# Designs tried in a protein design run: peptides against a protein of PDB entry 2V3S. Part 22

Target 1, 95 residues: chain A of PDB entry 2V3S
Amino acid sequence: PISLVLRLRNSKKELNDIRFEFTPGRDTAEGVSQELISAGLVDGRDLVIVAANLQKIVEEPQSNRSVTFKLASGVEGSDIPDDGKLIGFAQLSIS

## One batch from the design tools (peptide; aimed at target 1 L41)

Design b2_p20_5 (made by RFdiffusion4)
Pose (drawn by RFdiffusion4):
Structure b2_p20_5 (pose): chain A 95 residues (1-95), chain P 20 residues (1-20)
Amino acid sequence: as target 1 above (95 residues)
Amino acid sequence: TATRQAELLAAHETFGSHVL
């Protein structure tokens, strides 16, 4: 199992670290991304990008310690995207 | 998997929605 953290801002624009485990061979990137969406922790528009970056970090957790990516939900949403401030972006990392 | 799903729901209750 891999101990992972999804870091992103909540609806109140507060930064949060979401901790979860991923078990290779049991879990899939798509499945866990759907879990994040059904839990209301990730916007449904972000399924593809979150799944792609989850797959990236889980295939080589030795190489990819952190991946930062754009949110499809944050492309035009009142605040300009800013990767430094994790506005319109999120980050997956190994714990 | 079910435990993770419960923990993610608990994280939603703690930190609120991250949906725009």

Design b2_p20_5_s1 (made by RFdiffusion4, then SolubleMPNN; from b2_p20_5, 14 letters changed)
Fold by OpenDDE base, seed 4:
Structure b2_p20_5_s1 (fold): chain B 95 residues (1-95), chain A 20 residues (1-20)
Amino acid sequence: as target 1 above (95 residues)
Amino acid sequence: RERRRELLKEQRKKFGSHQR
């Protein structure tokens, strides 16, 4: 399995590393993304973007060690999106 | 899948919910 980390801010604006595994051939990017949403760790509005980037990183984990992407949920937030601070952005990386 | 779901549940307890 591929060990992944989703770096994302919680409701208190704290940056946390959410750890999970992905098994190619058994798991799907959309399925695992839905599990993240069901767990309350990812906003449901971010299903598409999380799934797309999860798919990207698991396709070539040796080449795509990290991907940073803009959250749909972050656009409507009070804070200005900032990829460097991961405000309105999240990051997927290989552990 | 159940292992992942449990792990995510534990992390939800630790980190709280997503930013709203």
Scores: peptide ipSAE 0.748, ipTM 0.948, DockQ to the pose 0.869
OpenDDE base, seeds 1, 2, 3, 5: peptide ipSAE 0.747, 0.747, 0.746, 0.746; ipTM 0.948, 0.949, 0.948, 0.947

Design b2_p20_5_s2 (made by RFdiffusion4, then SolubleMPNN; from b2_p20_5, 11 letters changed)
Fold by OpenDDE base, seed 1:
Structure b2_p20_5_s2 (fold): chain B 95 residues (1-95), chain A 20 residues (1-20)
Amino acid sequence: as target 1 above (95 residues)
Amino acid sequence: SEERRQQLLAQREKFGSHQR
């Protein structure tokens, strides 16, 4: 399996590393993204973007060691989005 | 999977819910 880290901010704006595994051929990017949402770790509005980037990293894990992407849930937030600070952005990486 | 679900829920307890 592929060991992944999803780095994103919680409701208190604290940056956290969410760890999970992905097994190609058994898991799907959309399915695992839905599990992240069901656990309350990802906003439901971010299903599409999380699934797309999860698919990207697991299809070429040796080449795509990290991907950073804009969250749909962060667009209407009070804070200005910033990919460097992961404000309105999240990051998936291989651990 | 159930294993992943439990792992994610444990982290939810630790880190709190997603940012709104």
Scores: peptide ipSAE 0.776, ipTM 0.953, DockQ to the pose 0.849
OpenDDE base, seeds 2, 3, 4, 5: peptide ipSAE 0.775, 0.774, 0.775, 0.775; ipTM 0.953, 0.951, 0.952, 0.951

Design b2_p20_5_s3 (made by RFdiffusion4, then SolubleMPNN; from b2_p20_5, 15 letters changed)
Fold by OpenDDE base, seed 2:
Structure b2_p20_5_s3 (fold): chain B 95 residues (1-95), chain A 20 residues (1-20)
Amino acid sequence: as target 1 above (95 residues)
Amino acid sequence: SEERRKLLEEQRKKYGSHQR
């Protein structure tokens, strides 16, 4: 399995690393993204963008060690999005 | 995955829910 980390901010704006595994051939990017949403760790509005970037990193994990992407949920927040600070952005990386 | 679900739940309890 591929060991992954999703770095993103919680409701208190604290940055946390969420760890999980992905097994190619058994798991799907959309399925695992839905599990992240069901757990309350990802906003439901971010299903598409999380799934797309999860697919990108798991299809070639040796080449795509880290991906940073804009959250749909972050656009409607009060804070100005910033990829460097991961405000309105999240990051997936190989553990 | 039940194992993944439990791990995610554990981290949810530790770190809290997503930013709204």
Scores: peptide ipSAE 0.783, ipTM 0.955, DockQ to the pose 0.851
OpenDDE base, seeds 1, 3, 4, 5: peptide ipSAE 0.782, 0.782, 0.782, 0.783; ipTM 0.955, 0.955, 0.954, 0.956

Design b2_p20_5_s4 (made by RFdiffusion4, then SolubleMPNN; from b2_p20_5, 14 letters changed)
Fold by OpenDDE base, seed 4:
Structure b2_p20_5_s4 (fold): chain B 95 residues (1-95), chain A 20 residues (1-20)
Amino acid sequence: as target 1 above (95 residues)
Amino acid sequence: REERRRRLRELRREFGSHQR
C-alpha cells in the first residue's frame, strides 16, 4: 500500500497531518475521499478536488511526491487563500 | 467492506471530527 499524509487545517486553523493508506487496485480515489469526509476530516464540498489530487498522487507516486490544491471550502472563508500556509489549500504527500 | 470500516475507525480514532 501507499502511505499518504493529508495536511489540512482544522476548524481551529491548526495544521494536522492525517495519515492513511491507499492500495492500488483495491481502493479508489473517490472512495477514499468519501471515507475522509465520512470521518469528518474533509469538507464534503471538497470531494471533487481531493479525489482528483489523490488520483494524481497515487497514479505516479514516484513523480508526484506532494501535491497542493485549492479547497472549495476555503474560497469563501474569512482568510485569504495561501498555498504556502495551507490556508484554503490542502496538501497530499507520500509518507 | 471491512477495509473501509477499518480505515474509518482508524481515521476517527486518531482525529475525530476535523473539518465539519
Scores: peptide ipSAE 0.302, ipTM 0.820, DockQ to the pose 0.494
OpenDDE base, seeds 1, 2, 3, 5: peptide ipSAE 0.287, 0.296, 0.286, 0.307; ipTM 0.809, 0.814, 0.805, 0.813; seed 5 fails the geometry check

Design b2_p20_6 (made by RFdiffusion4)
Pose (drawn by RFdiffusion4):
Structure b2_p20_6 (pose): chain A 95 residues (1-95), chain P 20 residues (1-20)
Amino acid sequence: as target 1 above (95 residues)
Amino acid sequence: SVTSFTSTEASERLAAVRAA
């Protein structure tokens, strides 16, 4: 199992670290991304990009300690995207 | 959409989805 953290801003624009485990051979990037969406933790528009970056970090957790990516939900949403401030971006990392 | 939550609550929500 891999101990992972999804870091992104909530609806109030507050920064949160979401902790979860991923078990290779049992879980899939798409499945876990859907779980994040069904839990209301990730916007549904972000399924593809979150799944892609989850797959990246779980295939080589030794190489990829952190991945930062754009949110499809944040492309035009009132605040300009800013990767430094995790606005319109999120970050997956190994715990 | 993303809802309001805290770090602890987010982990509990995800655990609840997985337990369903």

Design b2_p20_6_s1 (made by RFdiffusion4, then SolubleMPNN; from b2_p20_6, 8 letters changed)
Fold by OpenDDE base, seed 1:
Structure b2_p20_6_s1 (fold): chain B 95 residues (1-95), chain A 20 residues (1-20)
Amino acid sequence: as target 1 above (95 residues)
Amino acid sequence: MIEAFTSEEGEKRLAAVRAA
């Protein structure tokens, strides 16, 4: 399995690290993303973008050690999106 | 099992999202 860390801010704007495993051939990017949402760790509006980037990183984990992407849930927020501070952005990386 | 913690405050919780 691939050990991953999803870093993003929670509803209190605190930076969270979420560690989980992904097993190619058993897990799907959408399925794991849905599980993260069901656990209350990811906003449901971010299903598509999280799944897309999860798919990207697990396809070539040696080349894609880290990916940072814009969240749909952050677009309408009062805070200006900032990938460096992970405001309106999330980061997925290989553990 | 998904492990989540706040990087800034060090808070940690475990979520049983999937059976492995």
Scores: peptide ipSAE 0.115, ipTM 0.685, DockQ to the pose 0.221
OpenDDE base, seeds 2, 3, 4, 5: peptide ipSAE 0.099, 0.099, 0.100, 0.053; ipTM 0.662, 0.677, 0.673, 0.645

Design b2_p20_6_s2 (made by RFdiffusion4, then SolubleMPNN; from b2_p20_6, 7 letters changed)
Fold by OpenDDE base, seed 5:
Structure b2_p20_6_s2 (fold): chain B 95 residues (1-95), chain A 20 residues (1-20)
Amino acid sequence: as target 1 above (95 residues)
Amino acid sequence: MIEEFTSEEGEERLAAVRAA
């Protein structure tokens, strides 16, 4: 399986790393993204963007070691989005 | 890279969902 880390800020604006595995042929990007949402770790509005980037990284894990992307939920927040500080952005990386 | 930490609560919640 592929070991991954999802980095994003929680409701207290603290950076949180979530570690999980992805098994090609058994798991799907959309399925795992739904699990993250069900666990309260990802906002439901971010299903599409998280699934798209998860698909990208698991397709070529040796080439795509890390991807940072803008969250749909972050646009509606009070803070100005900033990819460097992961405000309104999340990061997926190979563990 | 910016400072990081791993939430035990977050990992436990994800594990519970996958185990269900």
Scores: peptide ipSAE 0.041, ipTM 0.616, DockQ to the pose 0.311
OpenDDE base, seeds 1, 2, 3, 4: peptide ipSAE 0.041, 0.037, 0.039, 0.032; ipTM 0.615, 0.631, 0.644, 0.594

Design b2_p20_6_s3 (made by RFdiffusion4, then SolubleMPNN; from b2_p20_6, 9 letters changed)
Fold by OpenDDE base, seed 2:
Structure b2_p20_6_s3 (fold): chain B 95 residues (1-95), chain A 20 residues (1-20)
Amino acid sequence: as target 1 above (95 residues)
Amino acid sequence: MIKEFTSEEGEKRLQAVRAA
């Protein structure tokens, strides 16, 4: 399986890492994204963007060691989105 | 605050969902 880390800010705006595995041929990007949402780790509004980027990284894990993407849930947040600080952004990386 | 470690809370919640 592919070992991944999802880095994003929690409800307290603290940067946190969530580790999980993805097994090609068994798991789907949308399925795992739904699990992350069900676990309360990802906002439901971010299903599409998380799934799209998870698919991207698992397709070419050797080439895509990390992907950073804008969250739909962060667009209307109190802070201005910033990919460097992962404000309104999340990051998936190969652990 | 930056937590550059894997959250056990997050992992446990995700594992619980996957195992259900």
Scores: peptide ipSAE 0.054, ipTM 0.664, DockQ to the pose 0.347
OpenDDE base, seeds 1, 3, 4, 5: peptide ipSAE 0.034, 0.039, 0.040, 0.037; ipTM 0.634, 0.609, 0.644, 0.629

Design b2_p20_6_s4 (made by RFdiffusion4, then SolubleMPNN; from b2_p20_6, 9 letters changed)
Fold by OpenDDE base, seed 5:
Structure b2_p20_6_s4 (fold): chain B 95 residues (1-95), chain A 20 residues (1-20)
Amino acid sequence: as target 1 above (95 residues)
Amino acid sequence: MIEEFTSEEGEKRLAAVRAK
């Protein structure tokens, strides 16, 4: 399995690392993304973008060690999106 | 702070940890 970390800010704007494993052939990017949403760890509005980037990283984990992407849920927030601070952005990385 | 989440089958597969 591929050990991953999804780094993003929670509702309290605290930066969290969400650790999980992805097993190719068993898991799907959308399925795991839905689990993250069901657990309340990812905003439902971010299903598409999380799944897309999860797919990207797991399809070539050797070359895609980290991907940072803009969250749909962060667009309407009062805070200005910032990929460096992961405000309105999330980061997936290989552990 | 560490939170663990289980699947419907009871398998823990998610763990959230406050990043520094």
Scores: peptide ipSAE 0.258, ipTM 0.727, DockQ to the pose 0.081
OpenDDE base, seeds 1, 2, 3, 4: peptide ipSAE 0.177, 0.099, 0.258, 0.149; ipTM 0.708, 0.678, 0.732, 0.640

Design b2_p20_7 (made by RFdiffusion4)
Pose (drawn by RFdiffusion4):
Structure b2_p20_7 (pose): chain A 95 residues (1-95), chain P 20 residues (1-20)
Amino acid sequence: as target 1 above (95 residues)
Amino acid sequence: AAEARRTALLEEAERIGGVL
């Protein structure tokens, strides 16, 4: 199992670290991304990009310690995207 | 394990107020 953290801002624009485990051979990137969405933790528009970056971090958790990516939900949403601030972006990392 | 994760994720979404 891999101990992972999804870091992103909530609806109040507050930064949060979401802790979860991923078990290779039992879980899939798509499945876990859907879980994040069904839990209301990730916007549904972000399924593809989150699944892609989850797959990237879980295939080589030794190489990819952190991946930062754009949110499709944050492309034009009132605040300009800013990767430094994690506005319109999120980050997956190994715990 | 996946069932427990789903529950933990729902509790965390409620705690932080979600993204929507």

Design b2_p20_7_s1 (made by RFdiffusion4, then SolubleMPNN; from b2_p20_7, 12 letters changed)
Fold by OpenDDE base, seed 1:
Structure b2_p20_7_s1 (fold): chain B 95 residues (1-95), chain A 20 residues (1-20)
Amino acid sequence: as target 1 above (95 residues)
Amino acid sequence: SRAARAEQLKAQSEKIGGVK
């Protein structure tokens, strides 16, 4: 299994790391993303972008050690998006 | 299961930093 960490801000704007495993051939990027949403850890509007980037990192985990991406849920927020501060952005990385 | 994973994900969520 691939050990991953999803770093993003929760509803209280606190930065959190979510650790999880991904097993190629058993898990799917969309499936795991849906589980993250069901857990209330990812906004439902971010299904597509999270799944796309999860797919990217698990395809070549040795090369793609970290990916940072813009959240759809952050676009309409009051705060200005900032990839460095992970405001309106999330980051997936290999643990 | 899907439900089990969801609960695991919640349990494996750790605060790293405070509010921006």
Scores: peptide ipSAE 0.461, ipTM 0.892, DockQ to the pose 0.284
OpenDDE base, seeds 2, 3, 4, 5: peptide ipSAE 0.459, 0.452, 0.452, 0.461; ipTM 0.892, 0.890, 0.889, 0.892

Design b2_p20_7_s2 (made by RFdiffusion4, then SolubleMPNN; from b2_p20_7, 9 letters changed)
Fold by OpenDDE base, seed 2:
Structure b2_p20_7_s2 (fold): chain B 95 residues (1-95), chain A 20 residues (1-20)
Amino acid sequence: as target 1 above (95 residues)
Amino acid sequence: SREARAKALKEQAAKIGGVK
């Protein structure tokens, strides 16, 4: 299995790391993303973008060690998006 | 189950930084 970390801010704007495994051929990017949403860790509006980037990193984990992407839930927020501070952005990385 | 996995994911979350 691939060991991953999802780094993103929670509802209190606190930066958190979420660790999980992904097993190619058993898990799907959309399925795992839905579990993250069900856990209250990802906004439902971000299903598509999280699944797309999760798919990208698990397809070639040796080449894509880290991916940072813009969240749909952060676009209309009061805070200005910032990829360096992960405001309106999230990051997936290989553990 | 899916619900059990969701609970496990939530319990694995760790605070690593403050607000902004």
Scores: peptide ipSAE 0.211, ipTM 0.827, DockQ to the pose 0.275
OpenDDE base, seeds 1, 3, 4, 5: peptide ipSAE 0.206, 0.207, 0.205, 0.209; ipTM 0.824, 0.823, 0.824, 0.826

Design b2_p20_7_s3 (made by RFdiffusion4, then SolubleMPNN; from b2_p20_7, 12 letters changed)
Fold by OpenDDE base, seed 5:
Structure b2_p20_7_s3 (fold): chain B 95 residues (1-95), chain A 20 residues (1-20)
Amino acid sequence: as target 1 above (95 residues)
Amino acid sequence: SREERARLLKEKSKEIGGVK
């Protein structure tokens, strides 16, 4: 399995790392993303973008060691999105 | 299972700082 870390800010704006495994052929990017949402770790509005980037990293984990992407849920927030600070952005990386 | 993963995901969530 591929060991991944999803880094993003929680509802308290605390930066969190969420560790999980992805098994190609068993897991799907959308399925795991839905589970992240169900666990309350990802905003439901971010299903598409999380799934897309999860797919990107798992399709070539040796090449895509880290992907940072803009969250839909962060666009309308009071804070200006900033990929460096992961404000309105999340990061998936290979652990 | 989905439920198992959800539980594990929450358990493995870790604050690393960077509180805004």
Scores: peptide ipSAE 0.207, ipTM 0.804, DockQ to the pose 0.272
OpenDDE base, seeds 1, 2, 3, 4: peptide ipSAE 0.208, 0.205, 0.204, 0.207; ipTM 0.805, 0.803, 0.801, 0.803; seed 1 fails the geometry check

Design b2_p20_7_s4 (made by RFdiffusion4, then SolubleMPNN; from b2_p20_7, 12 letters changed)
Fold by OpenDDE base, seed 5:
Structure b2_p20_7_s4 (fold): chain B 95 residues (1-95), chain A 20 residues (1-20)
Amino acid sequence: as target 1 above (95 residues)
Amino acid sequence: SRAARAERLKAIAAEIGGVK
């Protein structure tokens, strides 16, 4: 399995690292993204972007060690999006 | 398994707080 970390801020704007595993051929990017949403760790509006970037990182984990992407849920938030601070952005990385 | 991962993620959300 591929060991991944999703780094993003919660509703209190606290940055957290969420570790999970992904097994190619068994798991799907959309399926795992839905689990993250169902857990309340990812906003439902971010299904598409999370799934797309999860697919990107798991298809070539040796080359795509980290991906940072803009969240749909963060665009209209109170804070100005900032990829360096992961405000309105999230990051997936290989652990 | 998917079920085990899903439950683990829910537990993490309870611990660290989610986006809801």
Scores: peptide ipSAE 0.824, ipTM 0.967, DockQ to the pose 0.900
OpenDDE base, seeds 1, 2, 3, 4: peptide ipSAE 0.823, 0.823, 0.823, 0.822; ipTM 0.967, 0.967, 0.967, 0.967

Design b2_p20_8 (made by RFdiffusion4)
Pose (drawn by RFdiffusion4):
Structure b2_p20_8 (pose): chain A 95 residues (1-95), chain P 20 residues (1-20)
Amino acid sequence: as target 1 above (95 residues)
Amino acid sequence: SAFERAAKAFSEARERHAAS
């Protein structure tokens, strides 16, 4: 199992670290991304990008310690995207 | 907040799944 953190801003624009485990061979990037969306933790528009970056971190957790990516939900949503601030972006990392 | 409760519940469910 891999101990992972999804860091993104909530609806109040507060930064949060979401902790979860991923078990290779049992879990899939798509499945876990859907779980994040059904839990209301990730916007449904972000399924593809989150799944893609989850797959990237879980296939080589030794190489990819952190991945920062754009949110499809944040492309035009009142605040300009800013990867430094994690506005319109999120980050997956190994714990 | 509601978001933080949802994140905590998700984390606990994922830990239980990984342990199984």

Design b2_p20_8_s1 (made by RFdiffusion4, then SolubleMPNN; from b2_p20_8, 8 letters changed)
Fold by OpenDDE base, seed 5:
Structure b2_p20_8_s1 (fold): chain B 95 residues (1-95), chain A 20 residues (1-20)
Amino acid sequence: as target 1 above (95 residues)
Amino acid sequence: SAFEERARAFSEASRARAAA
């Protein structure tokens, strides 16, 4: 399995690392993304972007060690999006 | 199950290290 870390801010705007495994051929990017949403860790509006980037990293984990992407849920927030601070952005990386 | 494994992992989420 591929060991991954999803880094993003919680409802208190605190950065958290969420560790999980992905097994190609058993798991799907969309399925795991839905699990993250069900766990309350990802906003439902971000299903598409999280799934797309999860797919990207698991299809070529040796080449894509880290991907940072803009969240749909953060676009209209009061805080200005910042990829360096992961405000309105999330990051997936290989553990 | 895979789902249960991930559920446990999700509950063990930890505060990220501050960027240097």
Scores: peptide ipSAE 0.193, ipTM 0.769, DockQ to the pose 0.080
OpenDDE base, seeds 1, 2, 3, 4: peptide ipSAE 0.185, 0.181, 0.190, 0.184; ipTM 0.763, 0.761, 0.772, 0.765

Design b2_p20_8_s2 (made by RFdiffusion4, then SolubleMPNN; from b2_p20_8, 10 letters changed)
Fold by OpenDDE base, seed 1:
Structure b2_p20_8_s2 (fold): chain B 95 residues (1-95), chain A 20 residues (1-20)
Amino acid sequence: as target 1 above (95 residues)
Amino acid sequence: SAFDERAAAFSAASRARAAA
């Protein structure tokens, strides 16, 4: 399996690392993304972008060691999106 | 925190699935 880390801010704006395994041929990017949402770890509005980037990293884990992407849930509100601070952004990386 | 607990549970479930 591929060992991954999803880094993102929770509702208290605290940065968190979520570690998980992905087994190619058994797991799907959309399926795991749905599980993240069901677990209350990812906003439902972010299904598409999380799944797309998860698919990207698991397709070429040796080439794509880290991917940072804008969250749909982060475009609204008072906070200005910032990829460096992961405000309105999340990051997937190979552990 | 509640978020931390949910994250830990998700991680554990993920590891269990990978080991199956």
Scores: peptide ipSAE 0.811, ipTM 0.962, DockQ to the pose 0.888
OpenDDE base, seeds 2, 3, 4, 5: peptide ipSAE 0.811, 0.811, 0.811, 0.811; ipTM 0.962, 0.962, 0.962, 0.962

Design b2_p20_8_s3 (made by RFdiffusion4, then SolubleMPNN; from b2_p20_8, 12 letters changed)
Fold by OpenDDE base, seed 5:
Structure b2_p20_8_s3 (fold): chain B 95 residues (1-95), chain A 20 residues (1-20)
Amino acid sequence: as target 1 above (95 residues)
Amino acid sequence: SSFDERAAAFSARSRERAAA
C-alpha cells in the first residue's frame, strides 16, 4: 500500500496530519475522500478537489510526492486563502 | 469526539483495510 498524509486545518484552525494507507486496485480516490468527509475530517464541499488530488498523487507516487490544493470550503471563509500557511488549502504527501 | 479522535479512528480503519 501507499502511505499518505493529509495535512489540513481543523475548525480550530489547528494544523493536523492525518495518516492513511491507500491500496491501488482496491481503494478509490473518491471512496477514501468520502470516508474522510463521513469522519468529519474534510468538508463535504471539498469532495471533488480532494478526490482529484488524491487520484493524482496515487497515480504516480514516485513523481507526485506532494500536492497542495485549494479547498472549496476555504474560499468563503473569513481568512484569505494562503497555500504557504495552508489556510483554505490542504496538502497530500507520500510518507 | 474531537478532531484528533476522529482522525485516529480513520487512520486505524485505513490500516485494517490495507491488512485485509
Scores: peptide ipSAE 0.813, ipTM 0.961, DockQ to the pose 0.796
OpenDDE base, seeds 1, 2, 3, 4: peptide ipSAE 0.813, 0.813, 0.813, 0.813; ipTM 0.962, 0.962, 0.961, 0.962

Design b2_p20_8_s4 (made by RFdiffusion4, then SolubleMPNN; from b2_p20_8, 12 letters changed)
Fold by OpenDDE base, seed 1:
Structure b2_p20_8_s4 (fold): chain B 95 residues (1-95), chain A 20 residues (1-20)
Amino acid sequence: as target 1 above (95 residues)
Amino acid sequence: SEFDARAAAFSARSRARAAA
């Protein structure tokens, strides 16, 4: 399996690392993303973008060691999105 | 925190699935 870390801010705006494993051919990017949402770790509005970027990193984990992407849930927030601070952004990386 | 607990549970489920 591929060991991954999802870094994002919680409701208290604190950065958190969520570690998980992805097994190609058994797990799907959408399925794992839905599980993250069901667990209350990712906003439901971010299903599409999380799944897309998860798919990207698991397709070529050797080349895509880290991907940072804009969250749909962060667009209408009071804080200005910032990829460096992961405000309105999340990051997937290979552990 | 509640978020940390949810994250830990998610991680545990992920590891269990991978080990199955």
Scores: peptide ipSAE 0.815, ipTM 0.964, DockQ to the pose 0.905
OpenDDE base, seeds 2, 3, 4, 5: peptide ipSAE 0.815, 0.815, 0.815, 0.815; ipTM 0.964, 0.963, 0.963, 0.964

## One batch from the design tools (peptide; aimed at target 1 I18 F20 F22 L36)

Design b2_p21_1 (made by RFdiffusion4)
Pose (drawn by RFdiffusion4):
Formats: C-alpha cells, structure tokens, sequence
Structure b2_p21_1 (pose): chain A 95 residues (1-95), chain P 21 residues (1-21)
C-alpha cells in the first residue's frame, strides 16, 4: 500500500491535505478518483486529470514523490490559475 | 480496505468541507 496525500483548496478556498491509501493490485486510479468525486472532495470535471496523475504517482512511487496538475474545474472560475498557490491546481504526493 | 478508504474520505469531507466548484 501507498500512503498518499491530495492537497487542494476546498470550496472556501482553504488549503487541505487529504490523506488516503492506495493498494496496487486492488485499487485503480480511475476507481479511487471516482471515490474522491463521490465523496465531494474533487469536482467531477477533474476525473480524467486526477486519474492520470494518480496513475503517474502510483506506478513509480519511488520516482514520483510529488505531482502538481491543473484542475479542469479551475480553468476560468473567477480566480486565475496559479500553481504556486494551488489555485486551479492540485498536488498528489507520497506521505 | 476500499470500504475503509471511502469512510475515511467521507470523514475528511465532513471535517474539510466540499472541494467541488
């Protein structure tokens, strides 16, 4: 199992670290991304990008300690995207 | 393990609030 953190801003624009485990051979990137969406922790528009970056980090957790990516939900949403601030971006990292 | 993760994610949603835009 891999101990993972999804870091992104909540609806109040507060930064949060979401902790979860991923078990290779049992879990899939798509499945876990759908869990994040059903839990209301990730916007549904972000399924593809989150799944892609989850797959990246879980295939080589030794190489990819952190991946930062754009949110499809944040492309035009009132605040300009800013990867430094994690506005319109999110980050997956190994715990 | 999957059920435990879902429950944990829901608990975190209650603590951190929605991240939906």
Amino acid sequence: as target 1 above (95 residues)
Amino acid sequence: AEEARIASLLAQHETFGSHVR

Design b2_p21_1_s1 (made by RFdiffusion4, then SolubleMPNN; from b2_p21_1, 11 letters changed)
Fold by OpenDDE base, seed 1:
Parts: sequence; structure tokens; C-alpha cells
Structure b2_p21_1_s1 (fold): chain B 95 residues (1-95), chain A 21 residues (1-21)
Amino acid sequence: as target 1 above (95 residues)
Amino acid sequence: SREERRKRLLEQRKKFGSHQR
């Protein structure tokens, strides 16, 4: 399986690394993204963007070692989105 | 498995808290 890390901020604005595995041929990007949402780790509004970027990494893990993307849930937030600080952004990377 | 992943995700949810709102 592919070992992945989802780096994003929690409700207290603390940056955390969420670890999970993805098995090609058994898992789907959308399915695993839904599991992250069901666990309360990802906002439901971010299903599309998380699934799209998860798919990007798992299709070519050696070339796509890390992807940073803007969260839909971050747009309505009080803080100004910032990819460097991962405010309104999340990062997926190969562990 | 999905069951194992679910368990690990929930453990991390307990540790790190819910998503940013």
C-alpha cells in the first residue's frame, strides 16, 4: 500500500499530520476521501478537491511526492488563505 | 482494510480534533 500524510489544520488552527494508507486496485480516491470526512478530519465541502489531489498522488507516487491545494471550506473562513502556512490549504504527501 | 483504516483515522481524530471550521 501507499503510505500517505494529509497535513492540515484542526478546529484550533493547529497543524497536524494525518496518516493513512491507500491500496491501488482496492481503494478509490473518492472512497478514501469520504472516510476522512466520516472520521471528522476533513470538511464535507472538501470532498471534490481532496479526492482529486489524492487521485493525482496515487496515480504516480514517485513523481507526485507532494501536492498542496486550496480547500473549499477555507474560503468562508475568517483567515486569509495562505498556502505557505497551510491556512485554507491542505497538503498530501508520500510518507 | 477499510476497517483498519477507519480505526486508525478515528484514533487520530481523537488525538488531533476535528477539521478546521
Scores: peptide ipSAE 0.779, ipTM 0.951, DockQ to the pose 0.864
OpenDDE base, seeds 2, 3, 4, 5: peptide ipSAE 0.778, 0.778, 0.779, 0.779; ipTM 0.950, 0.950, 0.950, 0.950

Design b2_p21_1_s2 (made by RFdiffusion4, then SolubleMPNN; from b2_p21_1, 12 letters changed)
Fold by OpenDDE base, seed 1:
Structure b2_p21_1_s2 (fold): chain B 95 residues (1-95), chain A 21 residues (1-21)
Amino acid sequence: as target 1 above (95 residues)
Amino acid sequence: SREERRKRLEEQRKKFGSHQR
């Protein structure tokens, strides 16, 4: 399986590394993204963007070691989105 | 398995809290 890290801020604005595995041929990007949402770690509004970037990283994990993407849930937040600070952004990487 | 992943995700949610709102 592919060992992944989702770096994301929680409701207290703390940056955390969420670890999970992805097995090609058994798991789907959308399915695992839904599991992250069901666990309360990802906002449901971010299903599409998380799934798209998860698919990108697992299809070529050697070349796509890290991807940073804008969250739909972060656009309407009080804080100004910032990819450097991962405000309104999340990062997926190979551990 | 999905069950194992679910358990690990729930444990991390308990540790780190829910998503940013």
Scores: peptide ipSAE 0.782, ipTM 0.955, DockQ to the pose 0.867
OpenDDE base, seeds 2, 3, 4, 5: peptide ipSAE 0.780, 0.781, 0.781, 0.781; ipTM 0.953, 0.954, 0.954, 0.953

